# Ledger of designs, part 121: peptides against a protein of PDB entry 6IDX

Target 1, 380 residues: chain A of PDB entry 6IDX
Amino acid sequence: KELAKLSADVTFATEFINMDGIIVLTRLVESGTKLLSHYSEMLAFTLTAFLELMDHGIVSWDMVSITFIKQIAGYVSQPMVDVSILQRSLAILESMVLNSQSLYQKIAEEITVGQLISHLQVSNQEIQTYAIALINALFLKAPEDKRQDMANAFAQKHLRSIILNHVIRGNRPIKTEMAHQLYVLQVLTFNLLEERMMTKMDPNDQAQRDIIFELRRIAFDAESDPSNAPGSGTEKRKAMYTKDYKMLGFTNHINPAMDFTQTPPGMLALDNMLYLAKVHQDTYIRIVLENSSREDKHECPFGRSAIELTKMLCEILQVGELPNEGRNDYHPMFFTHDRAFEELFGICIQLLNKTWKEMRATAEDFNKVMQVVREQITRA

## One batch from the design tools (peptide; made by RFdiffusion4, then SolubleMPNN)

Design b2_p16_1_s4 (from b2_p16_1, 7 letters changed)
Fold by OpenDDE base, seed 5:
Structure b2_p16_1_s4 (fold): chain B 380 residues (1-380), chain A 16 residues (1-16)
Amino acid sequence: as target 1 above (380 residues)
Amino acid sequence: SRRARLQERAAREAAS
């Protein structure tokens, strides 16, 4: 107990480390000997002292044995561990993951996000905070190939539901540290959109062009009997498609693929449009047809609006930014749905279309409408 | 917090 307190002092820590004291602490953990009187209390103080000592940065985290890692991971994976041991074990694993890529690899083999989710279902907000912090650490240190697996784990309705119900909607005020961990988790989740945001459409890629054609089909052909496709010659068909792409509000009516060559938002805008068209088809068709039937110069260009809105949402949500220690702002909405970004887009595109009508906007007012919409989104 | 600083550092290292 006194050692744990004294270990916070750098002078004491230096001397204790020079006496191989930290090695003694690691061996106590490695031994796993439950036979000692007051084992749980002793272990809790041992882990505290270890963490405080390592916090001075005098000793490399890579000094820890695989046996030590397995013991600490064991305390996190066991359902009936003393809360004091669990808390310190989560903190140690977090620190190991953050400080060493080699330790990350070893820890990622010993623990799963599923095991950490169980620690979110408790009333102790400190345990919840450390569990999310460890998830965040694992996400941060995951190689690019494994980030998708972490994303999929977060996309699991279970993790989001647990965070939403037990943390965000909990009967307790969210402390600053928990708010920060939720912010970090959100940032890391948004960074998964960065690839698509920075992916340029290839105007020569037929598969991508077929998606744009599908947007046209959903908007204009969804109610048409496929038998009534007018047998108009290939040139009339091209001219028809150019008209349809104009009605969809693309800037380039001849080759709408060119509108997706700008990054940001690149292909992410097309993903949002396709999601809206497939998941919210009635809303999509309504928005497109309401504007396609207008010849009064007050048509809202859907295609252009969708692209610029996607870009704006990326800017507002700071997609691609690294987590900052000074921030604790998170959006509870992003824990409510698996496709929360696309759903936000679907809400915001309706808001944009409404605002355009209310302002009686023309194409010249486009930037002004976008500014008003930005203010509306950022105040919500 | 110390954790927040470590996370920010780890994020920078992962982005480099």
Scores: peptide ipSAE 0.391, ipTM 0.924, DockQ to the pose 0.949
Fold by OpenDDE base, seed 3:
Structure b2_p16_1_s4 (fold): chain B 380 residues (1-380), chain A 16 residues (1-16)
Amino acid sequence: as target 1 above (380 residues)
Amino acid sequence: SRRARLQERAAREAAS
């Protein structure tokens, strides 16, 4: 206990480390010997002293043995561990992951996100905070090939539902540290959109053009009786499609693919449109057809609006920005759905379409409508 | 917090 308190002092820590004191603490953990009287209390103070000592940055985290890592991971993965030991073990794992890529690899083999989820179901907000912090550390240190798997683990309805129900909707006020960890988790989740946001459409890619054609098909052919297969030649079909792309509100109605060559939002805008068209088909068709039937120049250009809205949402959500230590603002809505960004897009595109009508906007008012919509989204 | 600084540093290192 006294050692744990004194270990926060830099002078004491330096002298204790120079006496190989930290090695003695690691060996106590490695032994796993429960034969000592007051073992749990002794272990809790040992882990506290170890953390405080390592916190001075005098000793590399790479000094820890595989046996030490396995013991600490064991305290996190095993049921019925003392809360005081669990808390310190989570903090040690977090620090190991953050400070060493080699330790990350070893820890990622010993623990699963599923095991960490169990620590979110407790009433102790400190344990919940340390569990989310460790998840965030694992996410940050994951190689690019595994980041999507971590994202998919967050996309697991289970993790989000548990965070939503046991953390966000908990009967306790969310502390600043928990709010920060939720913010970090949100930022890391949104950064997965950055690749698509910065991906330019290739106008020559047939598969990408087929997605635009699918948007047209869903909007215009879903209501058309299948009997009017236009038997007219390929050129007349192209001219018909140009009209349809104009009705869809693309800026380049001759070649809509050109509207997706600008980054941001690149292909992410097309992903949002396709999601809306497939998941919220009735809403999509209604928005497109309502504006396509207008000849009064008060049509809301869906394609242009969807692209600029996607860009605006990326700006508001700071997609591609790194987590800042001073921020703690998180959006509870992003824990309510698997595809929360696309769902937000679907809500905001309806808001945009409504605002356009209320303002009696024309194409000249486009930027003014977008500014009003931005203010509406940022106040919500 | 110290944790937040370490996390921000790790984020910068992962983005570099």
Scores: peptide ipSAE 0.392, ipTM 0.925, DockQ to the pose 0.912
Fold by OpenDDE base, seed 1:
Order: C-alpha cells, then structure tokens, then sequence
Structure b2_p16_1_s4 (fold): chain B 380 residues (1-380), chain A 16 residues (1-16)
C-alpha cells in the first residue's frame, strides 16, 4: 500500500526502478502463487505500484514477459475476479496496448472483445469505463485490415447493444470519463467510413454503374423484374436514362457516375443512397417521385442533395478525425443500430426534402437550404 | 486525462 502511494512520486519511482523494483513486482505477478494470506489485497497493491511506476515513462512497456501478460489477461478473462484486481488489470492491459504494438499483438491473442463485453454488464461504471477504454485501445492499435473485421464482427454489434442498454440507458448519470470513452469509440467507429468516403467512383466500372442503374430501377421501374437488363442500349434508351437521371437530381444527367468522383464523400454517398433505396424503399420512391413529377422550378435534386448531405454529415461527425482529449460528446443514436450512419442519412434526407419544400427553394437556393438543414441537424 | 492523452497519442501514431 505504501509502495503503491510512493510509486506516484517521480523521485521515488526513479530510485525504485534503479533498484530493479519493477522486475520484482512483475515476478510477483508471474508467480501466480495464491497460497499467501491476503493475496488479493497484496496483488491489488502490486498492480497499482506497477502501473504508477510504469506511468513515469522511465521503463519501456516492452520489458514485460509473456507470462506477465497472460497473468493480467487471465484476471480479465476469469469469472468472479476481485473488482480491485479486475480494474487494475484492465488499466494495465489498456496501457500495454496503447504504448506497444508488440504488446497489442500478444494481448489481442489472449483476450477477446466478447470477454470485455461481460464487464459492461455490471453496475460499476468504473469497470465499464476501463472495459470500453481497453476496447478503444485495441481498436486504435488494430491494423487497418483488422479494424473492418472487428467492426463487422458479431461482438461489435453486441457491444453496441450492451453499451446502449447497460451504460447509456443505465439508471446512473454518465461520468465525464465514460462520456469521453463513448466519444472515442464513436470516433473510431465513424473512421471506418473514411475508406468509402475517400473512394472515388470509377466511371468505367460497370459494377458501380449498375448500382446507379439499380437506383433508377427502384425509383421508376419498381414493378419491373431486374432481368430486363438493358440489352443493346438503343439511343432511345440512353435518352430515357438521361431523363431519369435528371429526375433523380444528378448533376451529370448523362453519366451520374461523375457525381461520385469527388472525395469526400465519394462512394459513401452512393452507399447511403442504395441503403435508403433498399431498406426504406417507400421513403426513397416517395422522395424521388414527389420531385420528379414537378413541372415547376421547385424540384429538389435528390442525387445532388444526397451527395452534399453525405459530405455534410461527414463534416458534422468529423469522419477521419482523430480522438481529442478535450472532447466527451457522443451521440446515443449511433449505438441504436448497426447501420446508424445510413439511418441518420435517411432521416436527414427527409428533413432536407421537407425544408426544401417549406422554403419553396429552387436550384439557386441549394446552398441556403443546406445551411438551414445543417443548423437543424446540429440542434437536434 | 492521462488516458485521454495516451489515446490521442496512440491515434496519431496509428495514423502516421
């Protein structure tokens, strides 16, 4: 206990480290010897002292053995561990992951997000905070190829549900530290959209062009079987499609693929449009047809609006930005659905369409409508 | 917090 307290002092820490004191503490953990009276209390203070000593940054985290890592991971993965040991073990694992890529690799093999989810199903907000912080650390240090896999994993879907039900909708006020960890998790989740946001559409890729054609089909040919693949497109069919792409509100009526070559929002806008068209088909068809049937200059250009709205949402949500230490703002909505960004887009595109009608806007008012919509989104 | 600073640093290192 006294060692744990003194270990917070840099002068004491320096002297203790010079005496190989950290090595002694690590060996105590590595031994795993539960035969001592008051083992749990001794271990809790040992882990506190170790963490405080390592916090001075005098010793590299890479000094720890694989046996030490396995013992600490064991305290997190085992059922019915003492809360004081669990809390310190989560903090140590978090620090290991954040400070060392080599330790991240070893820890990622020893623990799963599923094991950490169990620590969210408790009433102790401190344990919940440390568990989310470790998840955030693992997510931050994950290779780019593994980040997408982690996001798609059932564990992440379950994680969102558990966070929503046991943390956000819990009977206790969210503390500042928890709010920050929820913010970090949200930022890391939104950064998974960055790849699609920065992916340019290839106007020559037929598969990507077929998605735009599917948007047209859903809007105008909802009763027609997709098996009517446009065979040899007669000039009449090309002219028909140009009219349809105009009614869809694309800027380039001849080749709508060109509207998705700008990044941001690139292909992410097309993903949002396709999601709306498939998941909320009635809403999509209504929005398109209400504007396509207008013979007045008050048509809301859906395609242009969807692209600019996607870009605006990326700006509002700060997609691609790194977590900031000073922020703690999070959106509970992003924990309510697996595809919360696309659902938000679907809500906001309806708001945009409504606002366009209320303002009696024309194409010249487009930027004014977008400013009003931005203000409405940021106030909600 | 110290944690928040360490997370921000780790994020910068992962983005570099």
Amino acid sequence: as target 1 above (380 residues)
Amino acid sequence: SRRARLQERAAREAAS
Scores: peptide ipSAE 0.394, ipTM 0.925, DockQ to the pose 0.905
Fold by OpenDDE base, seed 4:
Order: structure tokens, then C-alpha cells, then sequence
Structure b2_p16_1_s4 (fold): chain B 380 residues (1-380), chain A 16 residues (1-16)
């Protein structure tokens, strides 16, 4: 206990480390000797002293043994561990992950996000904070190949639901540290969109062109019997598609793929459009047909609007920005749905279409409409 | 916080 207090002092820590004191602490953890009187208290103080000592940055985290890592991971994975040990074990794992890629690899083999989720279902906000912090650490240190797997684990409805119900909607005020960890998690989640946001459409990629064609099909052929594919000659078909792409509100009516070559928002805009068309088909068809039937120059160009809205949402959400130590702002709405970005897009595109109508906008007013919509989104 | 700085550092290292 006194060692744990004194370990916060850099002078004491330096002398204690020089006396191989930290090695003694690690060996106490490694031994797992439950036979000692007051083992739990002793272990809790040992882990505290270890953390405080390591916090001085005098000793490399790579000094820890695999046995030590397994013991600490064991305290996090076991359901019946003392809260004091659990809290310190989460903190140690977080620190190990953040400070060492080699330790990250070892820890990622010993623990799962699923095990950490159980520590979010507790009434202790500190444990919840440490659990989210460890999740964030694992996400941050995950190699690119595993980052998507981690992302998919974060996209798990279960994690989001638990955070929403047990943290955000909890009967207790969210402390600054928890708010920061939620912010970090949100930033990391949004940064998964960055790849698609920065992916240019290849106008020669048939699979990508087929998505644009699918948007046309859903808008204009969804009620048409597939048997009435008009056997009209290839040229008439091309001319028909150009008209359809104009009605869809693409800037390039001849080759809509060119509208997705700008990054940002690149392919992310097409992903949003396809999501809207498939998941909210009635909304999509309504928006497209309401504007395609207008001859009064007050048509809202859906394709252009969807692209610019996607870009705007990326700007508002700061997609691609790194977590900042001074920020703690998070959006609870992003924990309400697995595809919250696409759902937000679906809400905002309806808002845009409404605002366009209310303003009686023309194509010349496009930027003014977008500015009004930005203000509406940022005030909500 | 120290944690927040470590996270920011780790994020920078992961983006590099």
C-alpha cells in the first residue's frame, strides 16, 4: 500500500527501479500464489505500484513476460475477479497495447472484444471507461488487416447497444474521461469510412457501373415486369439511360461514374445512395420520381445532392481526423444503429429535398440550399 | 490526460 503511493513519486520510482523493484512486482503477479493472506489486496497494490512505476517511462513495457501478460489477461477474462484487480488489469492491458506493438499482438491473442463487452454491463463507470479505453487501444494498434475485423466487432449491434443502454442512457452523468473514450471510439468508427471516401470510382469498372445501373433500375423499373425489357436497339437504350441519369440528377448524364471520381466523397456517396435505394426503397423512389416528373426547373438533382451531402457529412463528422486529447464530444445517435452514417444520410437527404422544395430552389441555388442544410444539420 | 495523449500518439503512429 505504501509502495503504491510512493511509486507515484519519480524520485522514489527511479530508486526503486534501480533496485530491481519492478521485477519483484512482476514476479509476484507471475507467481499467481493465491496462498498468501490477503492475496487480493496485495495483488491490487502490486498492480497499482506496477502501473505507477511504469508511468514514469523509465522502464520499457517490453520487459514484461508472457506469463505476466497471461495473468493480467486472465484477470480480465475471468467473470469472478475482484473489482480492484479488474480495474488495474484493464489499465495495464491498455498501457501495454498502447506502448508496444509486440505486446498488442500477444494481448490480442489472449483477449477478445466480447470479453471486454461484459465489463461494459457493470454499474462501475471506471471499469466501463477502462474497458472502452482498452477497446480503443486495441483498435488503434490493430494492423490494417485486423482493423476491419475489429471494426466489424465494433459494428456489432451488441457493443453499440450496450454502450447506448448501459453508458449513454445510464442513470448517471457521464464523466469527462468516459466522454473522451466515447469520442475516440466514434472517431475510430468514422475513420472506417475514410477508405471509401477516398476511393475514386473507376469509370471502366463494370461492377461499379452496375451499381449505378441498379440505382436506375430501382428508381424506374422496380414496378415494371422484367419481361418487358424493351428490345429496343443498343443506341436507343443508351439514349434512354442518359435521360434516366439526368432524371436521377447526376451531373454527368452520359457517364454518371465521372461524378464519383472526386474524392472526397468518392465511392462513399455511391454506397449511401445504394443503401438508401435498397433499405429505404420507398423513400428513394419517392425522392427520385418527385424530382424527375418536374418540368418547372425546380428539380432537386438527387445524384449531385447525394454526393455533396455525403461530402458535407464527412466534413461535419470530421472523417479522417485523428482523435484529439482535448475533445470529448460524441454523438449518441451513432450508437443507435449499426449503419448510422447511412441512416443519417437517409435523414439528411430527405431534409435536403424538403429544404429545396421550401426554398423553391433551382440548380443555381444549389450551394445556398447546401449551406442552409449544413446549418440545419449542425444545429440538430 | 496521459491516456488521451497515448491514444492520440497511437492514432498518429497507426496513420503513418
Amino acid sequence: as target 1 above (380 residues)
Amino acid sequence: SRRARLQERAAREAAS
Scores: peptide ipSAE 0.404, ipTM 0.928, DockQ to the pose 0.939

Design b2_p16_2_s1 (from b2_p16_2, 6 letters changed)
Fold by OpenDDE base, seed 5:
Structure b2_p16_2_s1 (fold): chain B 380 residues (1-380), chain A 16 residues (1-16)
Amino acid sequence: as target 1 above (380 residues)
Amino acid sequence: SMAARQEEAAREAAAA
């Protein structure tokens, strides 16, 4: 207990480390020896002292043994009653993951996000905070391939549902620390959109062009049997499609694929449009037809609006940016839906269309409408 | 207001 308190002092820490004190603490953990009366209390203070000593940055985290990692991971993966040991073990694992890629690899083999979810199902917000912090650390340090797998596991309705039900909708006010961890998790989840945001459409890719054609089909041919394969349409059909792409509000109504060559938002805008068209078909058709039937200069160009809105949402959500330590602004909606970004897009495109009508906007007012919509989104 | 609309949309999506 006294060691744990003194370990917070840098002068004491330096001298204690110079005396190989950390090695003694690590060996106490590695021994796993439950033979002592008050073992749990002793272990809790040992872990506290270890963490406080390591937080000075005097000793590299890479000094820890695999046996130490396994013991600490064991305290997290096993049912334990001792909250203090669990808290310190989660914090130690977080610090190990954050400070060493080699330790991340070892820890990622010993623990799963599924095991950490059990610590979210408790009434102790501190345990919940440390568990999310460790999930965030693992997510941050994961290789891109594994990060997508973790996101898919996070997209497994369970983690989001648990956070929503046990943290966000809990009977207790969310503390600043928890709010920060929820923010971090949100940012890390949105960073998975970065690849699509930075992916340019290939105008020569037929599969990507077929998506644009599907947007046209859903908007204008919704009653037509999908069995009408886009056969070799006569020149009249090509001219018809150019008209349809103009009615869809693409900037390049001759070759809409060119509108998706700008990054950001690249292909992410097309993904959002396709999601809207398939999942919220009535909303999509309504937005398109309300503007396509207007022969007045007050048409809201859906295609252009969807692209610029996707870009704006990426900017607002800071897609591709690392989490900031001073931020704690999380959006509960991102824990309610599997495709929360696309759902947000679907809400915001309706807001944009409404705002455009209310402003009686023309194509010249486009940037002004987007500015008003940005303010509405950021204040909402 | 987004949080409120999101809570409302989440209620509508849970009621649907």
Scores: peptide ipSAE 0.008, ipTM 0.392, DockQ to the pose 0.021; fails the geometry check
Fold by OpenDDE base, seed 3:
Structure b2_p16_2_s1 (fold): chain B 380 residues (1-380), chain A 16 residues (1-16)
Amino acid sequence: as target 1 above (380 residues)
Amino acid sequence: SMAARQEEAAREAAAA
């Protein structure tokens, strides 16, 4: 206990480390010898002293043995562990994951996100916070392929549901530390959109152009009996499509693919449009047709608006940026839906369309509408 | 050994 307290002092820590004191603490954990009276209390103070000593950055985290890692992982994966031991074990694992890629690999073999989810189903918010912190560390240090797999896995869907039900909708106020970890998890998940945000459309890629054609089809052909497809003239079809792409509010009416060559938001804007068109088809069709039928120059250009809104949402959510220390602002909707970014886009595009109408905007007012919409989104 | 004395001193310091 006194060692754990003194280990917070850098002078004491330096002298103790120089005497190989940290090696003695690691061996105490590695031995696993439950035969001592008050073993749990002794172990809790040992783990506290170990953390305080390692926090000085004097000793590399790579000094820890595989036996040490397995013991600490065992305290997290086994039922009926003392709360103090569990808290310190979660913090040690977090620090190991953050400070060493080699330790990350070993820990990722010993612990599953499913085991960490069990620590979210408790009433202790401190345990919940340490469990989310370790999940965030594992997510941050995972290779890109594993991060995407983790995000898409049932475990992450279940994780979001458990966080929503046991943390966000819990009977206790969310502390600052928990709010920060929820913010971090949000940022790390939205950073998976960075690839699509930075992907330029290839105007020559037929598969990508077929998505734009599908947007046209959903907007204009959903009510058209396929029997009234006017005759096979390729030129009449091109002229018809140019009109339809104008009605969709693309900047380039001849080749809408050119509107997606700017990064950000690149292909992510097209993904959002396609999601809206398929999942919220009635909303999509309504927005497009309400603006396409206007002759008063007050039409809201859907295509342009969707691109600029996607870019704006990426800026607001800081897509591609690392989580900032001291931030604790998170969106609860992130935990309510798997496609939370696309759902946010679907809400915000309706807000944009409403704001455009209320302002009686023209194409010249576009930037002013976007500024008002930004202020509305950032204050909500 | 010095290691055994350090382990004993660490046990005494952890028990104190």
Scores: peptide ipSAE 0.000, ipTM 0.258, DockQ to the pose 0.018
Fold by OpenDDE base, seed 1:
Structure b2_p16_2_s1 (fold): chain B 380 residues (1-380), chain A 16 residues (1-16)
Amino acid sequence: as target 1 above (380 residues)
Amino acid sequence: SMAARQEEAAREAAAA
């Protein structure tokens, strides 16, 4: 207990570390000797002292043994561990993951996100916070391939559901620390969109062009079988499609694929449009047809608006940026749906369309409308 | 944030 308290002092820490004191603490953990009547209390203070000593940055985290990692991971994976030990063990693992890629690899082999989710199903918000913090650390330090696997895993849907039900909809006020971890988790989740945001459309890719054609079909030929997509359309069909792409509000009416060659938002804008068209078909058709029937120059260009809105949402959500320390602005909506970004897009595109009408905007007002919409989104 | 949580954990350990 006194050691744990004194370990916060840099002078004491330096002297204690110079006396190999940290090695003694690590060996106490490694031994796993439950022989003492007060083992849990002693272990909790040992882990506290270890954390405080390591926080001075005098000793590299890489000094820890695999046996130490396994013991700490064991305290997190075992049921019925003392709350104080669990909390400190989560914090140690977080620190290890954040400070060493080598330790991340070892910890990622010993602990699953599923095991950490169990620590979210508790009434203790501090344990929940440390568990999310460790999940965030693992997600942050994961290589891109594993990050996508972590994202696609049934674990994310379950994780979001558990966070929503046990943290956000809990009967307790969300503390600043928890709010920060929820913010971090959101940022890390949205960073998975970066690949699509930076993917340029290939105007020669037939599969990608078929998506644009499907957007046209859904808007104008909703009852038509997609199998009737004409292959080599006659010039009359090409002229018809050019008119349809104009009515859809693409900038390039001849080849709408060119509108998706700019990154950001690249293919992510097309993904959002396709999601809206398939999942919210009535909303999509309504937005398109309300503007396609206008000849008064007050038409809202859906295609252009959807692209610029996707870009704006990426900027607002800071897609591709690292989480900032001290931020705690999380949005509960992002835990309510699997496709939360696309759902946000679907809400915001309706807001944009409404704002365009209310402003009686023309194509010249486009940037002004986008600025107003940005302010509306950032205030909500 | 980690330092603050470690300080909180240290305070909890000192209080226990």
Scores: peptide ipSAE 0.000, ipTM 0.282, DockQ to the pose 0.037
Fold by OpenDDE base, seed 4:
Order: structure tokens, then C-alpha cells, then sequence
Structure b2_p16_2_s1 (fold): chain B 380 residues (1-380), chain A 16 residues (1-16)
């Protein structure tokens, strides 16, 4: 207990570390000797002292043994552990993951996200916070392939559900620390959109062009089977498509693919448009047809609006940016749906169309409408 | 030093 308190002092820590004191603490954990009276209390103080000593940055985290890691991971995976031990074990694992890629690899083998989710089902918000912090650390330090798997896996769906039900909809106010960890999780999840946001459309890629054609088909030719691949479009068909692409509100009516060559938002805008058209088809058709039937120059260009809105949403959500320690703003909506970004886009595109009408906007007012919509989204 | 006493106490606690 006294060691744990004194370990916060850098002078003491330096002297204690120089005396190999940290090795003694690690060996106490490694021994696992439950035979001592007050073992749990002693262990809790040992783990506290270890954390405080390591927080000085004097000793590399790579000094810890695999046996130590397994013991700490064991405290997190066991159902009946003292709260104080569990909390410190989660914090130690987080620090190990954050400070060493080698330790991350070892910890990722010993602990599953499913085990960490179990610690979210408790009433203790501190344990919940440390559990999310460790999940965030694992997510941050994961290789790109594993990060994508973590985001898409059933574990992440379950994590979102548990967070929604036990944290966000909990009977307790969310503390700043928890709000920060929810923010971090949100940022890390949205950073997976960066690849698509930075992917340029290839105007020569037929598969990508077929998506744009499918958007046209859904809007204007809902009864036509997709089997009429417009391979040999007569000049009359090309002229029809140019008109349709104008009605869809693309900037380049001749070759809408050119509108997706700018990054950001690149292909992510097309993904959002396609999602809207397939999942919310009635909403999509309504938006497109309502704007395509206007003769008063107050038509909202859907294609252009969708691109700029996608870019705006990426900016608002800070896609591609690292989490900031000073930020605590998270959106509960992102815990309600698997495709929350595309659903947000679907809400915001309707808001944009409404705002455009309310403002009686023309194409010249486009940037002004987008500013108003940005303010509306950021205040909601 | 206070550190030496704590090392001694930690050694005693590890030896006990």
C-alpha cells in the first residue's frame, strides 16, 4: 500500500527501479500464490505500484514476461475477480497494448473482445470505461485486416448493443471518461471509411459505371429488369442517359463517373448513394423525382449534394483523424445500426433537400445551403 | 533510503 502510494513519485520510482524493485513486483504477480492472507489486497496494491512505476516511462513495457501477461489476462477473463484487481488489470493491458506492438500481439491471443464485453454488462462504470479503453487500444493497434474484422464482426454488433443498452441507455449519467472512450470507439470505427473516402472512381471501370447506371435505373426505370445491360446504347439512349444524369443532379451529365474522381469523398459518396437507393428506395426515388420535376430552377442536384454531404459528414466525423484526448462527443445513433454512417447519410440528405426547399435555393446558393446543413447536423 | 526500506519490506513480503 505504501509502495503503491510512493510509486507515484518520480524520484522514488527511479530509485526503486534502479534497485530492480519492479522485477520483484512482476514476480509477485507471476507466482500466482493465492495462499497468502490478504492476497487480493496485496495483489491490488502490487498492480497499482506496477502501473505507477511504469507510467514514469523509465522502464520499457517490453520487460514484462509472457507469464505476467497471462496472469493479468487471467484476471480479466475470470468471472469472479475483485473489482480493484480487474480495474488495474484492464489498465495494465491497455498500457501494454498502447506502448508495445509485441505485447499487443501476445494480449490479442490471450483476450477476446467477447470477454471484454462481459465487463460492460456490470453496473460499475469505471470497469465499463476500462473495458472500452482496452477494446479501443486493441482496435487502434490492430493491423488493418484485423481492424476491419473487429468492426464488422458479430462481436462489434454485440458490443454496440451492449454499449447502447448498458451504458448509453443506462440509468446513470455518463462520466467524461466514458464519453471519451465512446468518442474514441466512434472515431476508430469511422476511420475504416478512409480507404473508400480516398478511393477515386475509375471512369473506365465498368462495374463502377454500372452502379451509376443502377442509380438511374432505380430512379427512372424501376420496372425494367437489370438484364438490359445498356452495352450498345444508340445515340438516343446516350442522350436519354445524359438527361437522366442531369435529373439525378450530377455535375458531369455526360460522364457522372467524373464527379467521383475527387477525393475526398471519392467512392464513399457512391456507396452512400447506392445504399440509399437500395435500402431506402422510396426515399431515394422521392428525392430524385421531386427535384427532377422542377422547372423553376430550384431543383436540388441530388448527385452533387450527395457527394458534398458525404464529404461534410467525413469532416464532421473526423474520418482519418486520430482520436483527441480532449474530445468527449459521441453520437448514440452509431450504436443503433450496423451501417450507421449510411443511415446518417440517408437522414442528412433528406434534411438537405428540406433545407434547400425552405431556403428556395438555386444552384448558386449551393454552398450556402451546405453551410446551413452543416450547422444543423453539428447541433443535432 | 526510504527505497531501501521498501525493498527490504518487499523482499520480506516476498520471502514471507
Amino acid sequence: as target 1 above (380 residues)
Amino acid sequence: SMAARQEEAAREAAAA
Scores: peptide ipSAE 0.000, ipTM 0.255, DockQ to the pose 0.019

